# Peptides against a protein of PDB entry 6IDX, part 349

Target 1, 380 residues: chain A of PDB entry 6IDX
Amino acid sequence: KELAKLSADVTFATEFINMDGIIVLTRLVESGTKLLSHYSEMLAFTLTAFLELMDHGIVSWDMVSITFIKQIAGYVSQPMVDVSILQRSLAILESMVLNSQSLYQKIAEEITVGQLISHLQVSNQEIQTYAIALINALFLKAPEDKRQDMANAFAQKHLRSIILNHVIRGNRPIKTEMAHQLYVLQVLTFNLLEERMMTKMDPNDQAQRDIIFELRRIAFDAESDPSNAPGSGTEKRKAMYTKDYKMLGFTNHINPAMDFTQTPPGMLALDNMLYLAKVHQDTYIRIVLENSSREDKHECPFGRSAIELTKMLCEILQVGELPNEGRNDYHPMFFTHDRAFEELFGICIQLLNKTWKEMRATAEDFNKVMQVVREQITRA

## One batch from the design tools (peptide; made by RFdiffusion4, then SolubleMPNN)

Design b2_p30_4_s1 (from b2_p30_4, 19 letters changed)
Fold by OpenDDE base, seed 5:
Structure b2_p30_4_s1 (fold): chain B 380 residues (1-380), chain A 30 residues (1-30)
Amino acid sequence: as target 1 above (380 residues)
Amino acid sequence: SEFEKRFRAMRPLQEEAARERKEEIEKKKE
């Protein structure tokens, strides 16, 4: 206890480190010797002293052994560990992950996000904060090949649900540090959209073109027996599709694929449209048909609106931006659904369509409508 | 609190890790 307290002093820390004191502490952890009276208390103080010493930045985190890492990971993965030990172990793991790619690799072999989820279910907000911080650290240090696995872990209903129910909707006020970690987690989650946001549609890719065709089919052919596709010549079919793509509100009526060549939002806009069309089919059909039947120049161009809205949402949510140390703003809504971005798009496209009608907008008012919608979204 | 102090001290490292990751992604896009 006294050592842990004294370890906060830089002068003491320097002398203790010079005497190889930190090595002694690491060996105590490595030994795992439960033979000592008050082992748990001693271990908690040992880990405290270790953290305080390492926090001075005098010693590299790479000095720790694999055995040490395994012991610390063991304290995090084992059930019924003392809360004090668990908290310090999470803090140590976070520090190791953030300070060393080599340590990250070793830790990532010993612990899973799934194991860390259990530490979110506790009432101790400090443990919850360290657990999220460690998840964030693992996400930040994950190599490209593992990013998708981390993405999938974030997309796991379980992690989202637990954060929502035990952290956000917990009986305790969210402290600043927890809010910051939730913010970071959210930023990292939004950054998973960056790839699709920056992916240009290939107008020659048939599979991508088939998605656009599927959007048309869902909007206009949902009630029509596919057998009545008029066997009329290729030109008449092209002309019909051009009309349909105009009714869908694409800018390029001949080749709607060209509307998705701009990045941002690239293919992310198409993903949102397809999600809306498949998951909220009635809403999609309603929006498209309400505007496609209008001859008064007050039609809201769905395709163009969806693209620009996707871009706007990416801007508002700062997709692809780095987490800022000074920020702690997070959106609880993004923890309510697995496809929260697409659901937000679905809400916002309805808002856009409503706002367009209320403003009695024409195509010339498009930017003005988008600005009003931006203000509405940012105030919500 | 000691907790808050430690956690705040880790924020720069977290941001650095984010920066490094972004730089790696950008270098691969070039």
Scores: peptide ipSAE 0.467, ipTM 0.927, DockQ to the pose 0.900
Fold by OpenDDE base, seed 3:
Structure b2_p30_4_s1 (fold): chain B 380 residues (1-380), chain A 30 residues (1-30)
Amino acid sequence: as target 1 above (380 residues)
Amino acid sequence: SEFEKRFRAMRPLQEEAARERKEEIEKKKE
């Protein structure tokens, strides 16, 4: 106990480390010997002293043995561990992951995100904070080949649901440190959209063209009686599609694929449009048909609006930006749904369409409408 | 609290890890 207190002092820490004191602490953990009276209390103080000593940055984290790592990982994976030991073990794992890529590799073999989820289902907000911090550390240090697995783990409905129900909607106010870790987690989650945001559509890719054609089909053929199969003429068919793409509000009526070559938002805009069309089909059809039937130049161009709105949402959410140490702002709504970005897009595109009507906008007012919508989204 | 001090001290290291990751991704795109 006294050692743990003294270990916070840099002068004491330097002398203790010079006397190989930290090696003695690591060996105590490695031994796993439960024979000592008050073992749990002694272990908690040992881990505290170890962490305080290492936090001075005098000794490299790479000095720890594989046996030490396995013991610490064992305290995190075991269901019946003292809360004080668990908290310190999570803190040590976070520090090891952030300080060393080699330690990350070893730790990633011993623990899973699934094991860390159990530590979110507790009333202790400090344990919850360390669990999220460790998840963030694992995500930050994950190599490219494991990044998709981590992304999938974050995409798991279970993790989001637990964070929402046990952390965000908990009976206790969210402390500043928890808010910061939730912010970091959210930044990392939004950065998963960056790949799609920076992916240009290939105008020659038939599969991508088929998605645009599916948007047309859902808007115009789903309500049309199958009896009006357009007549067999290839030229009449091309002219008909050009009209349909104009009614959909694409800028390039001949080749709508060209509208998705700009990055940002690239293919992410097409993903949002397809999600809206499939999941919220009635809303999609209503928006498209209401604007396609207007001859008064007050039509809201859906395709153009969807692209620019996707870009705007990426800017507002700072997709691809680094987490800032001074920020703690997070959006609880992104923990309520598995496709929260696409759902936000669906809400915002309806808001845009409403705002366009209220302003009696024309194509010349497009930028003004987008500015008003930006202000509305940012204030909400 | 000691808890808050420790977490605050780890924030720069977390930001550094994020920067390193971004730099690695940018180098692979070149």
Scores: peptide ipSAE 0.465, ipTM 0.926, DockQ to the pose 0.881
Fold by OpenDDE base, seed 2:
Structure b2_p30_4_s1 (fold): chain B 380 residues (1-380), chain A 30 residues (1-30)
Amino acid sequence: as target 1 above (380 residues)
Amino acid sequence: SEFEKRFRAMRPLQEEAARERKEEIEKKKE
């Protein structure tokens, strides 16, 4: 206990480290000897002293043994551990992951996100905060080959539902540190959209063209079997499609693929449009047909609107930006659905279409409509 | 609390890790 307090003093820490004091503390953890009187209390103080000493940055985190890592990971993976030990163990793991790529690799072999989910299902907000912080650390330090796996784990309905139900909708006020970790988690989640946002459509890729054709099919040929996508449409069929692409509100009626070559929002806009067309088909068809039947120049160009709205949403949500230390604002809505961004797009495109009608907008008013919609979204 | 102080102390390290990750991604685009 006294050692833990004194370890906060840099002068004491320096002297203690020079006497190989940290090595002694690590060996105490490595031994795993539960036979000592007041073992849990002693271990908690040992871990506290270890953390305080390491926080001075005098000793590299890489000095820890694999046995030490396994012991700490063991305290986190065990169902019955003292809360004080668990908190310090989570804190040590977070520090190890953030300070060392080598330690990250070792820890990632010993701990799964699934094991950390159990620590979200508790009433102790400090434990919950450390669990989320450790998930964030693992996600941040994951190599590219493992980032997709981490992204998939994050995209898991289970993790989101647990965070929503046990953290966000918990019976306790969210503290500043928890709010910050939720913010970081959300930023990391939005950054998964960055790849698609920065992916240009290849106008020569037939598979990508087939998606645009599918949008046309869903809007105008809802009764036609998808199997009858005629590949090599004759020139007469190209002219027919040009009319359909105009009615869909694409800027390039001849080759709508060209509208998706700009990044941002690139292919992310097409993903949103396809999601709307497949998941909210009635809403999609309604929006397209309401505007395709208008000859009064008050038609809302769906294709153009969808692209610009996707870009605007990326800007509002700061997709691809780094988490800021000073921010703690998060949106609970994004924990309610697996495809929350696409669902938000679906809500906002309806809002845009409504606003366009209310303003009696023409193509010349497009930027004004987008500005009004931006203000509406940012106030909500 | 000691825990709150520690969480605050870890924020710079978390931001650094995020920056490093972004730099790695940007270097691969080049």
Scores: peptide ipSAE 0.469, ipTM 0.927, DockQ to the pose 0.872; fails the geometry check
Fold by OpenDDE base, seed 1:
Structure b2_p30_4_s1 (fold): chain B 380 residues (1-380), chain A 30 residues (1-30)
Amino acid sequence: as target 1 above (380 residues)
Amino acid sequence: SEFEKRFRAMRPLQEEAARERKEEIEKKKE
C-alpha cells in the first residue's frame, strides 16, 4: 500500500526502478502464488505500484513478459476476480495496447471484445469505462487486416445493446470520462464510413451500375405491372432510363454513376440511397414519385439531394476526423440502431423533402434549402 | 479522483494512437 502511494513520486520511482524494483513487482504477478495471506489485497497494491511506476515513462512497456501479459489477461477473463484487481488489470491492458504494437498483438490473442462485454454489464461505472477504453485502444491499434473484425465487433448488436442498456440508459449519471470514451467509440464507429465516403464510383463497374438500376427499378417498376417487358430496343431503353434518371433527380441523367465519382461522399451516398430504397421502400417511393410527378419546377431532385445530404451528414458528424481529447459529446441515437447512419439519412432526407416543399424551392434554391436543413439537423 | 486523473492522462496516448492510425491509412493511399 505504501509502495503504491510512493510510486507516484518520480524520485522514488527512479530509485526503485534502479534497484530493479519493477522487476520484482512483475515477478510477483507472474508467480500467481495464491497461497499468500491477503493475496488479493497485495496483488491490487502490486498492480497499482506497477502502473504508477510505468506511468513515469522511465521503463518501456515492452519489458513485460508474456507470462505477465497472460496473468493480467487471466484476471480480466476470470468471472470471480476481485473488483480492484479487475480495474487495475483493465488499466494495465489499455496502457500496454496504447504504448506498444507488440503488446497489442499479444493481448489481442489473449482477450476478445466478447470477454470485455461482460465487464460492461456490471454496476461499477469505472470498470465499464476501462472496458470501453480498452475496446477503443484495441480498435485504434488494430492492423488493417483486423479492422474489419473490430468493425464487426462494434456492429455487434450485442455490444451496442449492452452499452445502450447498461451504460447510457443506466440509472447512474454518466461521468465525464465515460462520456469521453463513448465519444471516442462513436468517432471510431463513424470512421468506418470513411472508406465508403472516399470510394469513387467506377462508371464502368457493372455491379455498381446495377445498384443504380435497382434504385430505378424500385422507384418505377415496383408499382408498374410486370407486363412492361424490357424488350424495347436498346435506344428506346437508354432514352427511357435517361428520363427515369432525370425523374430520380440525378445531375447526370445519361450516366448517374458520374454523380458518385465525387469524394466525399462517393459510394456512401449510393449505400444510403440503396438502404432507404430497400429498408424504407414506401418512404423512398413516395419521395421519388412526389417529385417526379411535379411539372411546376418545384421538384426536389432526390439523387442530387441524397448525395449532398450524405456529404453534409459526414461533415456534421466529422467522419474521418480524429478523436479530440477535450470532447465528450456523444449521440445516444447512434447506439439505438445497427445502421444508425443510414437511418439518420432516411430521417434527414424526409426533412429535406419537407423543407423543400415548405420553401417552394426550385433547383436554383438548392443551396439555400441545404443550409436550412443543416441548421435544422444541428439544432435537433 | 485518482481514477479520473489516470483516465485524463491516457487521453493523449489515445489521441496519438488515433493520429498514428490516420497517418498509416494516408500513407497507404499514396
Scores: peptide ipSAE 0.466, ipTM 0.926, DockQ to the pose 0.885

Design b2_p30_4_s2 (from b2_p30_4, 18 letters changed)
Fold by OpenDDE base, seed 3:
Structure b2_p30_4_s2 (fold): chain B 380 residues (1-380), chain A 30 residues (1-30)
Amino acid sequence: as target 1 above (380 residues)
Amino acid sequence: SLFSRRSRGRRPLQEKAAKERKEEIEKKKE
């Protein structure tokens, strides 16, 4: 206990480290000897002293043995561990991951995000904070090949639902540090959109062109009785598609693929449009047909609007930005749904369409409508 | 508290890790 307190002092820490004191502490952990009276208390103080000593940055985190790592990971993975040991073990693992890529690799073999989920279901917000912080550390240090696996883990309904129900909707106020870790997690989650946001459509890719064609099909052929597929010649079909793409509100109604060559938002806009069309088909069809039937120059161009809205949402959500140490603002809505970004897009595109009508906008008012919509979204 | 000290220490490390990751991604695009 006294050692743990004194270890926070840099002078004491330096002297203790020079006496190989850290090595002694690591060996105590490695031994796993449960035979001592007050073992749990002693271990908790040992881990405290270890953390405080290591936080001085005098000794490299790479000095720890694989046995030590396994022992610490064991405390996190075992169901019946003292809360004080668990907190310190989570903190040690977090520090190991953040300070050493080599230790990250070893820890990533011993611990899964799934094991950390159990520590989110507790009433202790400090444990929850350490668990989220460790998840954030693992995500930050994950190599490119493992980032998708981490992304998939975050996309798991279970992790989001547990964070939502046990942290965000918990019976206790969220402390500043938890809010910050939720913010960091959210930033890291939004950064998964960056790849699609920066992916240009290839106008020659048939699979991507087929998605645009599917948008047309859903909008115009889903309400038409399947019997009236006009068997009209190839040229009339091309001319029909050009009209359909104009009614869909693409800027390039001859080749809509060209509208998705701009990055941002690139293919992310097409992903949002396709999601809306498939998941919220009635809303999609309503928006498209309501604007396609207008001859009064007050038609809202869906395709253009969807692209610019996607770009605007990326700007508002700061997609691709680094986490800032001073921020603690997070959006609880992003924990409510698996496809929360696409759902937000679906809400915002309806808001845009409504605002367009209320303003009695024309194509010349497009930027003004977008500015009003931006203000509405940022105030919500 | 230990928790408060840890909270102060992790933020710079998280930012550093995020920066390093960004730099790695940028270097691969060049």
Scores: peptide ipSAE 0.498, ipTM 0.932, DockQ to the pose 0.862
Fold by OpenDDE base, seed 5:
Parts: C-alpha cells; structure tokens; sequence
Structure b2_p30_4_s2 (fold): chain B 380 residues (1-380), chain A 30 residues (1-30)
C-alpha cells in the first residue's frame, strides 16, 4: 500500500526502479501464487505500484514478459475477479497496447473485444471506461487488414448495443473521461468510412455500373425481375436509361458513374443510395418519383443531392479526422443502429427533400438548400 | 487519483497512435 502511494513520486520511483523494483513486482504477478495471506489486496497494490512506476516513462513497457501479459489478460478474462484488480489489469493492458505494437500483437491474441463487453455490463463506470479505453487502444493499434474485420464483427454490433444500454442509457451521468472515450470510439468508427469515401468509382467497372442500374430498376421497374436486365441495350434503351438517370437527378445522366469519381464522397455516396433503395425502398421510390414527375423546374435532383449530402455528412462527422484530446462530444444516435451512418443519410435525405419543397427551390438554389440542411443537421 | 492520472496519460498516447495510423495509410498511398 505504501509502495503504491510512493510510486506516484518520481524521486521514489527513480530510486525504486534503479533497485530493479519493477522486476520484483512483475515477478510477483507472474508467480500467480494465491497462497499468500491477503493475496487479492497485495496484488491490487502490486498492480497499482506497477502502473504508477511505469507512468513515469523511465522503463519501457516492452520489458514485460509474455507470462506477465497472460496473467494480466487472465484477470480480465476471468468471470469473477476483484474489481480493483480488474481496473488495474484493464489499465495495464491499455497502456501496453498504446505503448508497444509488439505488446499489442501479444495482447490481441489473448483478449478479444467480445471478452471486454462483459466489463461494460457493470455498474462501475471506471471499469466501463477502462474497458472502452482498451477497446479504443486495440482499434488504434490494429493493423489495416484487421480493422474492417473488427468493424464488421458481431462483437462490434453487440458492443454498440451494450454501450448504448449500459453506458449511455445508464442510470448515472456520463463522466468526462467516459464521454471522451465514447468520442474516440466514434471517431474511430467513422474513420472506417474513409476508405469508401476516398474510393473513386471506376466508370468502366461493369459491376459498379450495375449498382447504378439497380438504383434505376428499384425506382422505375420495382416489379421487374432483375434477371431481365437487358444485355447490349439498343440505342432506344440507352436513350431511355439516360432519361431515367436524369429523373434520378444525376449530374451526368449519360454516365452516372462519373458523378462518383469525385472523392470525397466517392463510393460512399453510392453505398448510401443503395442502402436507402434496398432497406427503405418505399421512401426511396417516393423521393425519386415525386421529383421525377415534376416538370416545373422545382425537382430535387436526388442523385446530386445524395452525393453532396454524403459529402456534407462526412464533413460534419469529420470522417478521417484524428481524435482530439480536448473533445468529449459524441452522438448517442450512432450507437442505436448497426448502419447508423446510412440511417442518418436516410433521415437527412428526407429532410433535404422536404427542405427543397419548402423553399420552392430550383437547381440554382441547390447550394442554399444544402446550407439550410447543414444548419438543421448540426442543430439536431 | 490513479484513474485521473491514467486519463491524463492515455489521451496523448491515443492521439499519437491515431497519427501513426494516419501516417501509415498515407505512406501506402504514395
């Protein structure tokens, strides 16, 4: 206990470290010997002292053994563990992950996000904060090839739901540090959209063009079997499609794929449009047909609007931006749905369409409508 | 508190890790 207290002092820490004191503490953890009287209390103070000593930055985190890592990971993975030990173990793992890529690799083999979810289902907000902080650390240090897998994992969906229900909607106020960790998690989640946001459509890729054609099909041929997609369309068919793409509100109604070559928002806009068309088909069809039947120059160009709205949402949500140390603002709505960005797009495109009608806008008013919509979104 | 000290220490490290990730992504685009 006294060691744990004194370990916060840099002078004491320096002297203790010079006496190989940290090595002694690590060996105590590695031994795992529960035979000592007051083992749990002793261990909690040992872990406290270890953390306080390591926080001085005098010793590299890479000094820890694999046995030490396994013991700490063991405390986190055990269903019944002392709260004090759990908090310190989570904090140690977090620090190890943040300070060393090598330690990240070792920890990622021992601990999954799924195992950390259980530590969110508790009444202790500090444990919840440490668990989210460790998740954030794992996401920050994850290799690129594993980031998408982590994002799409059932564990992530479940994590989101549990954060919503047990953290955000908990019977206690969210403390500043928890708010910051939720903000960081949200930033990291939005950054998963960056790849699609920066992916240019290839106008020559038939598979990508088929998605645009599917948008046309859903809007205008909703009862038609997709199997009857005519191959080499006659000139009359091409002219028909050009009209349909104009009615869809694409800027390039001859080759709508060209509208998705600009990054941002690139393919992310097409993803949003396709999601709307498939998941909210009635809403999509209504929006498109309401504007396609207008000959009064007050038609809202859906395709252009969807692209610019996607870009705007990326700007508002700061997709691709780094987490800021001073920020603690998070959007609870993004924890409500697995496809929260696409759902937000679906809400905002309806808002845009409504605002366009209310303003009696023409194509010349497009930017004005977008500014009004931006203000509406940022105030909500 | 230990919790408060941990909070102060993690934020710079999280930002650093995010910067390192961004730099890695940018280097792969070159």
Amino acid sequence: as target 1 above (380 residues)
Amino acid sequence: SLFSRRSRGRRPLQEKAAKERKEEIEKKKE
Scores: peptide ipSAE 0.502, ipTM 0.933, DockQ to the pose 0.862; fails the geometry check
Fold by OpenDDE base, seed 4:
Structure b2_p30_4_s2 (fold): chain B 380 residues (1-380), chain A 30 residues (1-30)
Amino acid sequence: as target 1 above (380 residues)
Amino acid sequence: SLFSRRSRGRRPLQEKAAKERKEEIEKKKE
């Protein structure tokens, strides 16, 4: 207990470390010796002292053994551990992950995000904060090959729903640190969109062109079997498609693929359009057909609007931005759905279409409509 | 408190890790 208190002092810490005191603490954890009276209390103070000593930055985190890591991971994965030990164990794992890529690799083998979910289902907001902070650390340090797995873990309805129900909608006020960790988690989640946002469409990629054709099919041929292979398109078919792409509101009516070569929003706009068309088909068809049937110059160009809206949403949500240590603002809405960005797009495209009609807008008013929509979204 | 000290130490490390990740992504795009 006194050691844990004194370890917060840099002078004491320096001398204690010089005497190999930290090695003694690590060996005590590694031994797992439960034979001592008040073992849990002693262990909690040992872990406190270890954390306080390591926080001085005098000793590298890479000094810890695999046995030590396994013991700490064991305290986090065990269902019946004292809250005091759990807090410190989560904090140690977080620090190891943040300070060392080598330790990250070892820890990622010993613990899963699934195991951390149990620590979110508690009334103790400090435990919840440490658990989210560790998840954030794992996400931050994950190599590219594992980022999709982490993304999938966040997309897992379970983690998201637990955060929403037990953290965000908990009966306790959200403290500043929890708000910050939720903000960080949100930023990291939005950064998963950056790749698609910065991916240019290849106009020569047939698979990507088939998606644009599918958008046309869903809008205009919803009752027709997909069996008509786009193969031997006579000049009449090409002319027909040009008309359809104009009705869809693409800027390039001849080759709509060119509208997706600008980054941002690149392919992310096409992803949003396809999601809307498949998941909210009735809404998509309604928006497209309502505007395609207008001859009064008040048609809202869906394709152009979808692209610019996607770009605007990326700007509003700061997609690709780094987490700022001073921010604590998060949007609970993004914890309500696995595809929350695409759902937000679906809401906002309807808002845009409504606003366009209310303003009696023409193509010349496009930027003005987008500005009004931006203000509406940022105030909501 | 220990919790408050951990909070203060965490944020700079998270920002550092985020910067390192961004740099890695940018290097692969070149």
Scores: peptide ipSAE 0.499, ipTM 0.931, DockQ to the pose 0.850; fails the geometry check
Fold by OpenDDE base, seed 1:
Structure b2_p30_4_s2 (fold): chain B 380 residues (1-380), chain A 30 residues (1-30)
Amino acid sequence: as target 1 above (380 residues)
Amino acid sequence: SLFSRRSRGRRPLQEKAAKERKEEIEKKKE
């Protein structure tokens, strides 16, 4: 206890470290000797002292043994561990992950996000905060090849629902640190969209062109089997498609793929359009057909609107920005659905279509409509 | 509290890790 208190002092820490004190503390953890009276209390103070000493940055985190890591991971995975030990163990793992890529690799083998979910289902907000902070650390340090696995773990309805129900909708105020960790988690989640946002469509890629054709099919040929869509049309069929692409509100009626070559929003706009068309088919068809049947120059160009709205949403949500240490603002809505960005797009495209009608807008008013929609989205 | 000290200490490290990730992504695009 006294050691844990004194370890916060840099002078004491320096002297204690010079006496191999950290090594002694690590060995105490490694031994796992539960036979001692007051073992849990002693261990909690040992872990406190270890954290405080390591926070001085005098000793590299890489000095810890695999046995130490396994013991700490064991305290996090054991259901009957003392709360004080659990908190410190989560904090140690977080620090190890953040300070060392080598330790990240070892910890990622010992701990899964699934095991951390149990620590979100508790009434202790500090434990919940440490668990989310560790998840964020694992996400931040994940190599590119494992980033998709982390993305999938966040896309798991279970993790999102638990965060929503036990953290966000908990019967207690969210503390500033929890709000910050939720913000960080959200930023990291939005940054998964960055790749698609920065992916240009290849106008020569047939598979990507087939997605645009599928948008046309869903809008105008809803009863037709998608398998029968011939990729090679006769000139008459190409002319037919040009008319359909005009009705869909693409800027380039001849080759709509060209509208997706601008980054941002690149392919992310096409992903949103396809999601809307498949998941909210009635809404999609309604929006397209209501505007395609207008002869009064008040048609809302769906394709152009979807692209610019996707770009706007990326700007509003700050997709691709780094998490800022001073921010704690997060959107609870993004924990309500696995495809929350696409669902937000679906809500906002309906809002845009409504606003366009209310303003009696023409193509010349496009930027004005977008500005009004931006204000509506940012005030909601 | 220990919690408060940990909270202050993690934020710069998270920002650093995010920056390092961005730099890695940018280098792969070159």
Scores: peptide ipSAE 0.502, ipTM 0.933, DockQ to the pose 0.841; fails the geometry check

